Peptides against a protein of PDB entry 1MQS. Designs and how they scored, part 43

Target 1, 223 residues: chain A of PDB entry 1MQS
Amino acid sequence: ILKMLFLNKDLNNNDNITTITDDIFNQQEIIWKVLILDIKSTATISSVLRVNDLLKAGITVHSLIKQDRSPLPDVPAIYFVSPTKENIDIIVNDLKSDKYSEFYINFTSSLPRNLLEDLAQQVSITGKSDKIKQVYDQYLDFIVTEPELFSLEISNAYLTLNDPKTTEEEITGLCANIADGLFNTVLTINSIPIIRAAKGGPAEIIAEKLGTKLRDFVINTNS

## One batch from the design tools (peptide; aimed at target 1 A120)

Design b2_p23_5_s1 (made by RFdiffusion4, then SolubleMPNN; from b2_p23_5, 11 letters changed)
Fold by OpenDDE base, seed 2:
Structure b2_p23_5_s1 (fold): chain B 223 residues (1-223), chain A 23 residues (1-23)
Amino acid sequence: as target 1 above (223 residues)
Amino acid sequence: SKADELIEKALKLNEEFLKSLYS
């Protein structure tokens, strides 16, 4: 939960909640955020965190997803809600209306494939995929680094990469394709990114491939 | 700044929300 509130950054889990919040509060600039909950997640949050803990985590306001919420277009939002069609539609509507500056979506349980595809499709249609920074569930860790990546293709890629039936060759091929796409994006942006990837998964493979491509490009361009 | 104004607004909304939860 605390990890989610800090935009799924790595936290020192050896400390108690109070120590973690105090340490982060003292060491980092507070990014003020809105926390969007549903009834179920409200119970979860309330059981673990106090209001003061939320404040220390940079949560300036929290609301229920089904409530009428005032637009805060310059404030990032964290969603911690059940993976339902209804909630997805609300999130997409919030995106369409520019209700918040950035969207960090955390589902309370596993997001079914059909709903993930639906989310990706709807977001792609809005043309505002760049505002969605990450999507998480209990099994999914997906960071949207580029606007074009939140598409049906990426959704399919993620599903394929996480399907235990997918062969190593298929994974390697898909990772290469993703790396190519990222590389092209980097060239378009004309900036060299700092690549961060989780260890031990497809993200690491992609990062390595992308790094190699970037290095090769720099060498070839400076030559 | 505009950001500060939005934060202040958010804080007020938070207070209202909390009141609604404990009422």
Scores: peptide ipSAE 0.017, ipTM 0.370, DockQ to the pose 0.024
OpenDDE base, seeds 1, 3, 4, 5: peptide ipSAE 0.000, 0.014, 0.000, 0.006; ipTM 0.243, 0.345, 0.307, 0.287; seed 4 fails the geometry check

Design b2_p23_5_s2 (made by RFdiffusion4, then SolubleMPNN; from b2_p23_5, 10 letters changed)
Fold by OpenDDE base, seed 3:
Structure b2_p23_5_s2 (fold): chain B 223 residues (1-223), chain A 23 residues (1-23)
Amino acid sequence: as target 1 above (223 residues)
Amino acid sequence: SKAEEFIKKAEELNEKFLKSLYN
């Protein structure tokens, strides 16, 4: 949950919530965010975090997804909601209306393929896919929603990574392909990315592969 | 400042949200 509140940045601190929030508060400029919840996720958040914890995490406003919310076009939003068609439609509508500056979508459970495809399709139609910075669920570390990457190909990758029948070899192969794609994207953008990945999953594999590719590239270009 | 205005608005929204939970 804390990871989500800090835009899914890896928090290696084993300290309690208060210590983590204090450290972040002291080291970095607070990014103020809006937290969008549903009934289920509200119960989850309330069981773990206090209001003061949310404030320290930069959550200035929290609301239910189905409630009327005022536009905050200069403020990033974190969604932590159930993966339902209704919630997806609301998120897309919020995107269309430029309700927030950036969208960090975290589903409380696994996002079904059909809903992922629906989300992708609707977002693509809006032309505002760049505002969606990440999509997470229980199994996906992150979906980069750059317009070129937010395609049906990602859906297939997601399914493969989340299928318990998928072999380690298949995962490794897919991760390599993803890393290649990311590498090409980095070269196109001509910027050095900050690579972050959750440990113990496909994301770590991708990050390692991408890191290696970037290092090799830098070495070859400086020689 | 824009920041102060934002905080104020946020507080108002939070209050409304909290009230809705207890209603």
Scores: peptide ipSAE 0.011, ipTM 0.314, DockQ to the pose 0.022
OpenDDE base, seeds 1, 2, 4, 5: peptide ipSAE 0.000, 0.008, 0.000, 0.000; ipTM 0.281, 0.318, 0.263, 0.297

Design b2_p23_5_s3 (made by RFdiffusion4, then SolubleMPNN; from b2_p23_5, 13 letters changed)
Fold by OpenDDE base, seed 3:
Structure b2_p23_5_s3 (fold): chain B 223 residues (1-223), chain A 23 residues (1-23)
Amino acid sequence: as target 1 above (223 residues)
Amino acid sequence: SKAEELIEKALKENEEFYKSLFN
């Protein structure tokens, strides 16, 4: 939960929440954020965090997703909500209305492929995809904008991987192509990457394939 | 090889990270 509140940055595991928040508070400038919850996630957050913990994490305002919320166009928002069609529609509407400056979306459980496709389609129509910074669930790690972003220029890769109509064979084939592209990139930059991938989805398949290619390459070059 | 060990370690760390993502 704390990782989410700090925009899914890797935090040192410490049993004491107060220690973590104090360390971050002392090392970095606080980024003030809005936290958007639903009934289920409110119970989750309340069981783990105190109000003071939220403040130390930079949460200035928290509210329910279904409640009327005032626009804060200069403030980033963290969504921690159930993966439902209703919540997706509300998030997209908030995006359309420029309710917040940036959107960090965290689903409380796995986002079904059909809903992921719906989210992607709606966001693309708005033309404001750049405001979506992160989309997370139990198995998905999707960062839209990073300073070190590059493209393999594979058309509709995201939609293909997340469309419920896409066959496993098509997914496997696309993952292989992506892994090949990444491997070529690694060779070009002449650096061994740290591979980060969510478990249980296409990202894991890609990571495994890329890992195999890298291992084979290292064996062949040392020989 | 050292590279293989690093890759395996990274993959394991990823798994642990995502399991704890919302905790």
Scores: peptide ipSAE 0.000, ipTM 0.259, DockQ to the pose 0.027
OpenDDE base, seeds 1, 2, 4, 5: peptide ipSAE 0.000, 0.000, 0.000, 0.000; ipTM 0.251, 0.253, 0.270, 0.284; seeds 1, 2, 4, 5 fail the geometry check

Design b2_p23_5_s4 (made by RFdiffusion4, then SolubleMPNN; from b2_p23_5, 11 letters changed)
Fold by OpenDDE base, seed 3:
Structure b2_p23_5_s4 (fold): chain B 223 residues (1-223), chain A 23 residues (1-23)
Amino acid sequence: as target 1 above (223 residues)
Amino acid sequence: SEADKLIEKALELNNNFLKSLYN
């Protein structure tokens, strides 16, 4: 949860919540953010964090996704919500209305392929995909960052990956293309993400390929 | 500053949200 609140940066897990927030607060300028929750995630957050903890993490306001929320166009937003069609539609509407400056989307559970495709398609149509900075779920930490990853072409690739009729060779090829896109994103943002993926599927293939590319890049740039 | 105004607005919204949790 704290990792999410700090835009999925790596944190020291050996310290308590107060120590972590105090250290970050004292070492760097606080980025003020909006936290968007649903009923389920509100219960989760409330069980772990206090209001003061949220404030120290830079959360100036938190609200339910279904509530009427005032626009804060100069403030980045963190979404921590269930992966549902309803929530995706609301996020896209918030994007269309320029409700926030940046969007960091964290789903509370696995995002189904059909919903991922729906999100990608809708975001692509808005022409504002550059505002989507991160998309995460419980199995894949780094899903989407760059606008190119929300293209219709990428959406079709995800459909193919979920089709049981797709051959292993086709899956491997598509995963390589996705890994290339992610690699380019990493280079663009000039930050190395922590990569986590579900085992036994395309996500693992993508993670391995991306990891290899990043390692090769680091070795080549440091030699 | 404009930033301060945004923060104040955000805090107001936060307070309203917190109140809604108990009502």
Scores: peptide ipSAE 0.017, ipTM 0.362, DockQ to the pose 0.024
OpenDDE base, seeds 1, 2, 4, 5: peptide ipSAE 0.000, 0.000, 0.008, 0.000; ipTM 0.256, 0.274, 0.392, 0.323; seed 2 fails the geometry check

Design b2_p23_6 (made by RFdiffusion4)
Pose (drawn by RFdiffusion4):
Structure b2_p23_6 (pose): chain A 223 residues (1-223), chain P 23 residues (1-23)
Amino acid sequence: as target 1 above (223 residues)
Amino acid sequence: SFPVTSETVTVNGVTFTKYHNYP
């Protein structure tokens, strides 16, 4: 999350510290930025970061994508928002409106090509595609409550999974999401683990789903 | 750490690149 608030800096290069000392912060000399969150993504940040931490990272203000936000045409913007048609539209609207000097679009989970092309087509007919400095799938779609306790914030799962009423489609979709939440966690750990799961029920489906996802990930790296 | 990967699209002669970050 912090690396993102630094425009995904230090990326594409060297450095293995973990929570930047101030003397180094003064090495790059950092400028204030607007931070745009949405309902879901605010729940992710406010769980691990205090307001003081945000300022210390150069974040002057933070507001939801849906609020009426007064313009700051000369101030950078970092969007950390859900990969939704609704949000993308607003980024396009803000982009045109010239709400901010720059855009650093950061997606909470992962943006589908379906919506990447959408955002791209809209932005193409603006004379301002040049202002979007970066678009990143951040893979932080979970909440870390305690140091080693996390949640996918998918309430009422035992019911949805065992309710006879539930479709054989709603179940597949739910497992697919849980598979993603785990995938989001696994990428954060930066370790491709061995999947072990109890057979017979949802845990297996999710295991085999996550297995396939992690399989492709390993492939679409080297070959 | 896992390397950053990207996905690129080109529409109306303008190219957009999305990146996959593994923090």

Design b2_p23_6_s1 (made by RFdiffusion4, then SolubleMPNN; from b2_p23_6, 6 letters changed)
Fold by OpenDDE base, seed 5:
Structure b2_p23_6_s1 (fold): chain B 223 residues (1-223), chain A 23 residues (1-23)
Amino acid sequence: as target 1 above (223 residues)
Amino acid sequence: SFPVQSTTVTVNGVTFTLYKLFP
């Protein structure tokens, strides 16, 4: 998320969110931006960032995508929203109206090819494709339910993992999805965790997968 | 940097590059 707020430029991920934002705020010129969210992404952002963190990241204004937003034609915009047809249409409408100077689009989950093609088609009609600077998709489908407790909101996870009829392939697939969600959370928080998991069950599988992902990431970021 | 996979789509002469994070 922090990387997104800095227009997906490379950042040092070895420190916590506060340290990173403080260092950037003090050492670099801040580009002021608008952050456009939806209900889901608002919950996500609020779970990991404070208002002061947004300010230090150069977010001068944040609002919901469905709200009536004032034009800021000289200010770049970061969209962090669900990959839906509705949100794409709104983004394109904002583009048509020159609501912002530049458009940095980040989807909260995977963007299907058909929707990417739809976005491209609509943008092509506007003649303003040059204002679309970035298109990213990310998997950040998690919410905080309690302090230091969060859920990835994966449907039927407990039932699937405990059903004796569930195949090994299905278990492996689900565990991979959970590990991906946890990995995304770790990257968002910018802190490498100590992993604890119950032995002899799906939690151990998830822990192993997550550990592998984290090790690979550390190696890739240090190389 | 984050793990990234890129996919390009061209429609009506406009090319978009989608960067998939956490593929």
Scores: peptide ipSAE 0.261, ipTM 0.848, DockQ to the pose 0.396
OpenDDE base, seeds 1, 2, 3, 4: peptide ipSAE 0.238, 0.244, 0.234, 0.150; ipTM 0.840, 0.842, 0.841, 0.778

Design b2_p23_6_s2 (made by RFdiffusion4, then SolubleMPNN; from b2_p23_6, 6 letters changed)
Fold by OpenDDE base, seed 2:
Structure b2_p23_6_s2 (fold): chain B 223 residues (1-223), chain A 23 residues (1-23)
Amino acid sequence: as target 1 above (223 residues)
Amino acid sequence: PFPVQSTTVTVNGKTFTLYHVYP
């Protein structure tokens, strides 16, 4: 999250958020920017960061994407929102209206190719593609409810995984999404977990996928 | 460190890059 707030630049490897923000604040010039959130990402941000952390990251204002927001044409904006058609349309509308000077877009989960193409198409039509500075997806799809306890808050995940009418394709897709979220959580907390999962169900599938991702990550980082 | 992969889409002659925060 902090990396996102600093426009996905490399950050110092420190132990805690406070130290990271302090180091960045002392070492780099603060770029003041607006943070645009949705309901889900607001919960995520609030669970991980304090208001003071946002200020140290240069966030002067934060607002919900669906709220009426005053134009700040000279201020760059960071979007941290769900990868939905609705949010894409709002972002494009904000671009059309020159609401901000620059657009840094971060989606909370995976952006499907069709939506990426839609975003690209709409942006291309505006003639203002130069204002889109970066687009990231699959960033952080988890909420910290308690210390050492995380929830991905995937809508109806439990119901979907336990519904006998759910197809294998749907289960596989959802398990992949969950594994991605857990992987991002691991990276965020900078701690490799011991994976424990119940056997014979979706949890096992998720555990296997997560294990593979972690192993691949370790191999890639050590090479 | 967050390994990043990317997906590139070209629309109307313009290229857009999506960065994925995981490998």
Scores: peptide ipSAE 0.385, ipTM 0.871, DockQ to the pose 0.429
OpenDDE base, seeds 1, 3, 4, 5: peptide ipSAE 0.405, 0.380, 0.319, 0.335; ipTM 0.873, 0.864, 0.853, 0.853; seed 1 fails the geometry check

Design b2_p23_6_s3 (made by RFdiffusion4, then SolubleMPNN; from b2_p23_6, 8 letters changed)
Fold by OpenDDE base, seed 1:
Structure b2_p23_6_s3 (fold): chain B 223 residues (1-223), chain A 23 residues (1-23)
Amino acid sequence: as target 1 above (223 residues)
Amino acid sequence: SFPVQSTTVTVNGKTFTLYKVFL
């Protein structure tokens, strides 16, 4: 998350959030930015960062994407929002109106190809493509509610996994999605977990999938 | 650092790059 707030530059991740923000804030030049969020990303940011952390990261103001926002044409903007057609249209409208000087777009989850093409098409028509500095997919598939507790917020996961009418294919697909979310979470917190799951059910399937993904990742990173 | 994936789209002669990264 801090990486995003510093325009996806490399940060020294060996220290806690406070130490990192203090070190950067004490550095000579802070780039002041606007942070644009949606409801989902607001919950995520609020669970991880304090207002003082945002300030130290150079966030002068933060707002919801659907709110009426004052133009700050000399200030760069960081968008951290869901990859939806609605949000893309709003971003493009903000671009058209020269609401900010630069646009750093970070989607909270996977941006599908069709929406990327739509964004590119709309931006190209504006003639202001140079203002789009970054487009990222941040793989934020979880919400942190408190220290060491998080949720993937997958709709009706428990109900689906326990419904006798659910097909094996549907269960397998859902387990894969959960494993992907957990994998992204592990990478986000930069900690290798000890995986524990109940045996004989979907939790075991998820654990096995996650274990495989982690092993594959380690192998690929060390090669 | 973790591996970063990227995809590109070219529209009307402009290339856009999407980076997939972890926070």
Scores: peptide ipSAE 0.249, ipTM 0.837, DockQ to the pose 0.576
OpenDDE base, seeds 2, 3, 4, 5: peptide ipSAE 0.126, 0.125, 0.150, 0.099; ipTM 0.767, 0.774, 0.789, 0.751

Design b2_p23_6_s4 (made by RFdiffusion4, then SolubleMPNN; from b2_p23_6, 7 letters changed)
Fold by OpenDDE base, seed 5:
Order: C-alpha cells, then sequence, then structure tokens
Structure b2_p23_6_s4 (fold): chain B 223 residues (1-223), chain A 23 residues (1-23)
C-alpha cells in the first residue's frame, strides 16, 4: 500500500510505516497526489494508515470514486479501487475530462483480461493514453494495523498461485502454508490483527484459514 | 517482497502493461 502511495517506487521494506513516511516527509520534494478510493479500499486503507500517514505520503486529498470531485488538472491521481466495469468507466470518464495530470491505477484484486482489454479500448478512443502511467492489480492476503509492517519470504508463492498449470490442491496447500506463516508471525508479535483480504482469490482463502487458526487458538488458550 | 509479473495487452494500437503484485 505504501509503495502504491509513492507511485510504486522502491522503498526500504525493513522499516515500519512511520519510519518510511517520516523519511520521505523530510525529503526536499514531496509529490502531491490525489487518492481515489471506493468503499472497499477505504476500509482497507483505514485499517492500516492514519490520516497523518496519508499526508506524509503526499496525499493532498482523498475521495470516493463515485463522489463528485473537483478537477485538479496539474495534480497526479492514484486510483485504488475494485476491478469492476463501473470503476473502469469512471476512470476513463475522468481521463476524458482531464480531471488530473496523470493516472496511476491500482486495482484491489485481480483484473481479468477482458476488463484490461476494455480499459485499453476505451482509453484508445480518448487519445489520451499517455496520461495512463501505471496499471497494477494486487492480492491483499492480509493487512495488519500500525505500527508493524512485514512480509513472508516465500520466493515462489506468487508464481505458483498465478500459474495456470498449478492444481487446486497445490494452491490450497500453499495457502495453508502462508496462513501458517502468518499465524506464527501473529503469535510472535503477540497481537491479534485485523484481517483484510481481496475477495474472489487466494487472498480470501488465506484470510479465512488464518482467521480460523486464530479463533481456534484463542478458544483453546482460554479453555 | 513477492515477485512481480506483468501482462501486456494491445488494443487498437494502444499497449497496456498490467503489473501483478501480491501483498
Amino acid sequence: as target 1 above (223 residues)
Amino acid sequence: PFPVQSTTVTVNGVTFTLYHVFL
């Protein structure tokens, strides 16, 4: 998420959110940006970041994608929204209207090929494809609130989950392993996280497995 | 960090690169 707020530039992953934002805020030049969210992504970001964190990341204003938004033609925009036809249509409409200077699009879950093609088709008609700077989709397996940020070092996890040759059994097994790793991490830091995950993919499976493990642990510890 | 993959789509002469990330 923080990487997205800094236009997907490389960040030092060993630092917590506060340290990263403080270091960047102390830099001579902050790129001010608009953050466009939907209801789902708002809940996700609110679980991880504080208003002050957004400001330190250079977010001047954040709004819902369906809200009426004032044009800021000299300001770049970051979209962090669900991969839906409706959201794509709104983004393209904002592009047509020259609402922002540049468009950095981040989908909260996997963008299917047909929607990517639809986005490309609509953008091609506008003649303003040069304003689309980045398109990302993401799987949010879990989100932990401040102050701690961490990742599992599973080198082939992403490739395995996205390889069409991978069997459902292999995916299920990998998701279980990831959930185990997260569970162990949670126990190590001695804090129960708020679990957030994208719907309809491996992230949801992992979140469900992790939630079950945590619930079982709490029940067994209290018994 | 998880490895990043990309998908490229060209429609009507416009090429889009979608980057896939796992968080």
Scores: peptide ipSAE 0.329, ipTM 0.855, DockQ to the pose 0.345
OpenDDE base, seeds 1, 2, 3, 4: peptide ipSAE 0.317, 0.324, 0.319, 0.307; ipTM 0.851, 0.849, 0.852, 0.847; seed 3 fails the geometry check

Design b2_p23_7 (made by RFdiffusion4)
Pose (drawn by RFdiffusion4):
Structure b2_p23_7 (pose): chain A 223 residues (1-223), chain P 23 residues (1-23)
Amino acid sequence: as target 1 above (223 residues)
Amino acid sequence: SSADEFIERVEKQNEEFLNDLFN
């Protein structure tokens, strides 16, 4: 999360520290930025970061994508928002409106090609595609409550999975989401683990789903 | 087109980001 608030800085290069000392902050000399969150993404940040931490990272203000936000045409913006048609539209609207000097679009989970092309087509007919400095799928789609306790914030799962009423489609979709939440965690750990799961029920489906996802990830690296 | 160039840049950045996560 912090690396993102630094414009995904230090990326594409060296350094292995973990929570930047102040003397180094003064090495790059950092400038204030607007931070745009949405309902879901605010729940992720406010769980691990205090307001003081945000300022210390150069974040002047933070507001939701849906609020009426007063313009700051000379101030950078970092969007950390869910990969939704609704949000993408607003980014396009803010981009046109010239609400901010720059855009650093950061997606909470992962943006589908479906929506990447959408955002891209809209932005193409603006004379301002140049202002979007970066777009990143961050893979931080979970909440870390205690130091080693996390949640996918998918309430009422045992019910949805065992309710006879539930479709054989709703179930597949739910497992697919849980498979993603785990995938989002696993990428944060930066370790491709061995999947072990109890057979017969949802845990297996999710295991085999996550297995396939992690399998492609390992492939679409080297070959 | 400008849309294609934008998509290619974004896909490249995301690929490099995923490589760094892999490493």

Design b2_p23_7_s1 (made by RFdiffusion4, then SolubleMPNN; from b2_p23_7, 9 letters changed)
Fold by OpenDDE base, seed 5:
Structure b2_p23_7_s1 (fold): chain B 223 residues (1-223), chain A 23 residues (1-23)
Amino acid sequence: as target 1 above (223 residues)
Amino acid sequence: SKADELIEKIEKSNEEFLKSLLS
């Protein structure tokens, strides 16, 4: 999240959020920017950051993507929103209207290929693709409920996984989604975890999938 | 196409970003 707020620059994540923001605030000139959220990402941000943290990160204004927002054509914008067609359309409309100077788009979860293509197509039509500085989709898709506890907020996961009527395909799909969320969490934390899961259930499946994703990622980054 | 070029740009940027996170 902090990397996102600093336009995905490399940050030392060894310190707590307050220390990081204080150090950055004191050491370098702050680039003021707008943060655009949706309901889901608002909950995520609120669980991790305080208002003062946002300010120290250079967020002068934050608003919901669906709210009416005043143009700030000289100010860069950070979008942190769900990967939906609706949000893409709004972003493109903001681009068309030159609402901001630069666009740093961060989706809360993986952007499907079809939506990526849609975004690219719409942006290309505007002729303003140069204003799109970043598009990332490997961020937090979880909410921190406690300092050492977080939730991916997958609806009815417990019920689905424990319903005897749930098909194997449905279970596999859900486990894959959970693994994706955890993978994004790992990337956000910027550390490779030791994975522990109960044996003989969905947790083990998820752990295996996550392990595979991490291994594949490490291999691909080292090649 | 311009759209394809943008997709490639995005994918490349994302790849570089991901590499930087764990490097």
Scores: peptide ipSAE 0.093, ipTM 0.695, DockQ to the pose 0.561
OpenDDE base, seeds 1, 2, 3, 4: peptide ipSAE 0.064, 0.083, 0.076, 0.066; ipTM 0.659, 0.673, 0.670, 0.655; seed 3 fails the geometry check

Design b2_p23_7_s2 (made by RFdiffusion4, then SolubleMPNN; from b2_p23_7, 7 letters changed)
Fold by OpenDDE base, seed 2:
Structure b2_p23_7_s2 (fold): chain B 223 residues (1-223), chain A 23 residues (1-23)
Amino acid sequence: as target 1 above (223 residues)
Amino acid sequence: SKADEFIERVEKLNNEYLKSLYN
């Protein structure tokens, strides 16, 4: 799961999740991305990761695949969903609409050959196959310990950012909260990360806010 | 076909990924 969230970056497998996320946060540039889930995968993630872990992994927005999502054409997306025809159709539709800049597709189990062929046919018609960076089969059999974690803690950021009725002020406020969370993490680990964010979306806002906070902190601490 | 090329690419990457997990 962590490798998936870090776009298949090599991770040291000998450490616990918290140590791994902290180490990555300290050593590598954070890439901001969107996480797309379904009900089943949400339960899986909730059993393994905390909300703060997602933030540390650079997940700025997370949502359910069946929900209406705002386009973020300059932001890469990670899909972690069940291998179903319905989900494939939605992913292809998202591709057609240029909803995201890049598509990292992960299925919760093995994708059947017939569905792979269907995906390939649909993608070939779009002419945008290059935007799909991977289609991975994940084999995650986890016991769900906290199924409600998804609905209570993760959904709020997504709903706010994707609701067309949300004001610019509300978006800015949410981005500030995310930046604050990241800032606190940075202070805890006593390491300043390099921040990378896609332009034109919430990720950029978060990156700018975080950068400002870090700069201010460094200046104030050295002074 | 373009579809076949896509499948080949996907399978190659997926297989490499799976091997890396069990290595």
Scores: peptide ipSAE 0.532, ipTM 0.932, DockQ to the pose 0.175
OpenDDE base, seeds 1, 3, 4, 5: peptide ipSAE 0.508, 0.517, 0.522, 0.531; ipTM 0.925, 0.928, 0.929, 0.930

Design b2_p23_7_s3 (made by RFdiffusion4, then SolubleMPNN; from b2_p23_7, 7 letters changed)
Fold by OpenDDE base, seed 1:
Structure b2_p23_7_s3 (fold): chain B 223 residues (1-223), chain A 23 residues (1-23)
Amino acid sequence: as target 1 above (223 residues)
Amino acid sequence: SKADELIEKIEKQNQEFLKSLFN
């Protein structure tokens, strides 16, 4: 999240958020920007960052993507929103209206190819593709509820995984979604975890899937 | 097409970002 707020610059994650923001604030000229969220990402941000952290990161104002927002044509914008057609359309509309000077788009989870193509097509039509500075889609897909504990906020996951009537296909699909969320978390925190899971259940499936994703990621990034 | 170019740009940026995550 901090990387996102600093336009995906590399940050030293060894320090706490406050220390990092203080250091950056003192060392560099602050680029003031607008943060645009949706309901889901608002919850995520609120669980991880304090208002003061946002200010120190140069966030002048933050608002919901569906909220009526005043134009700030000289101010760069950071979007941190769900990868949906609706959000894409809103972003494109904001681009068309020159609502902000620059657009840093960050999707909370993986952007499907079809939506990427849609975004690209719409942006290309506007003739303002130069204002799109970046598009990332590998960020937090969880909410921190307690210290060292987080939730992916997957509806009825526990019930589904423990219901004997749940099909194998449903379990596999859910496990894949959980693994994706965890993978995004790993990328966001910039740390490769040691994975521990109970044997003989969904947790093991998730662990295996996550492990595979991490291995593939490491291989692909080193190639 | 311009759309294709933008996709390529985005993908490249993402790849670069991913490669930098653990460096």
Scores: peptide ipSAE 0.116, ipTM 0.709, DockQ to the pose 0.566
OpenDDE base, seeds 2, 3, 4, 5: peptide ipSAE 0.112, 0.095, 0.096, 0.074; ipTM 0.710, 0.690, 0.690, 0.672

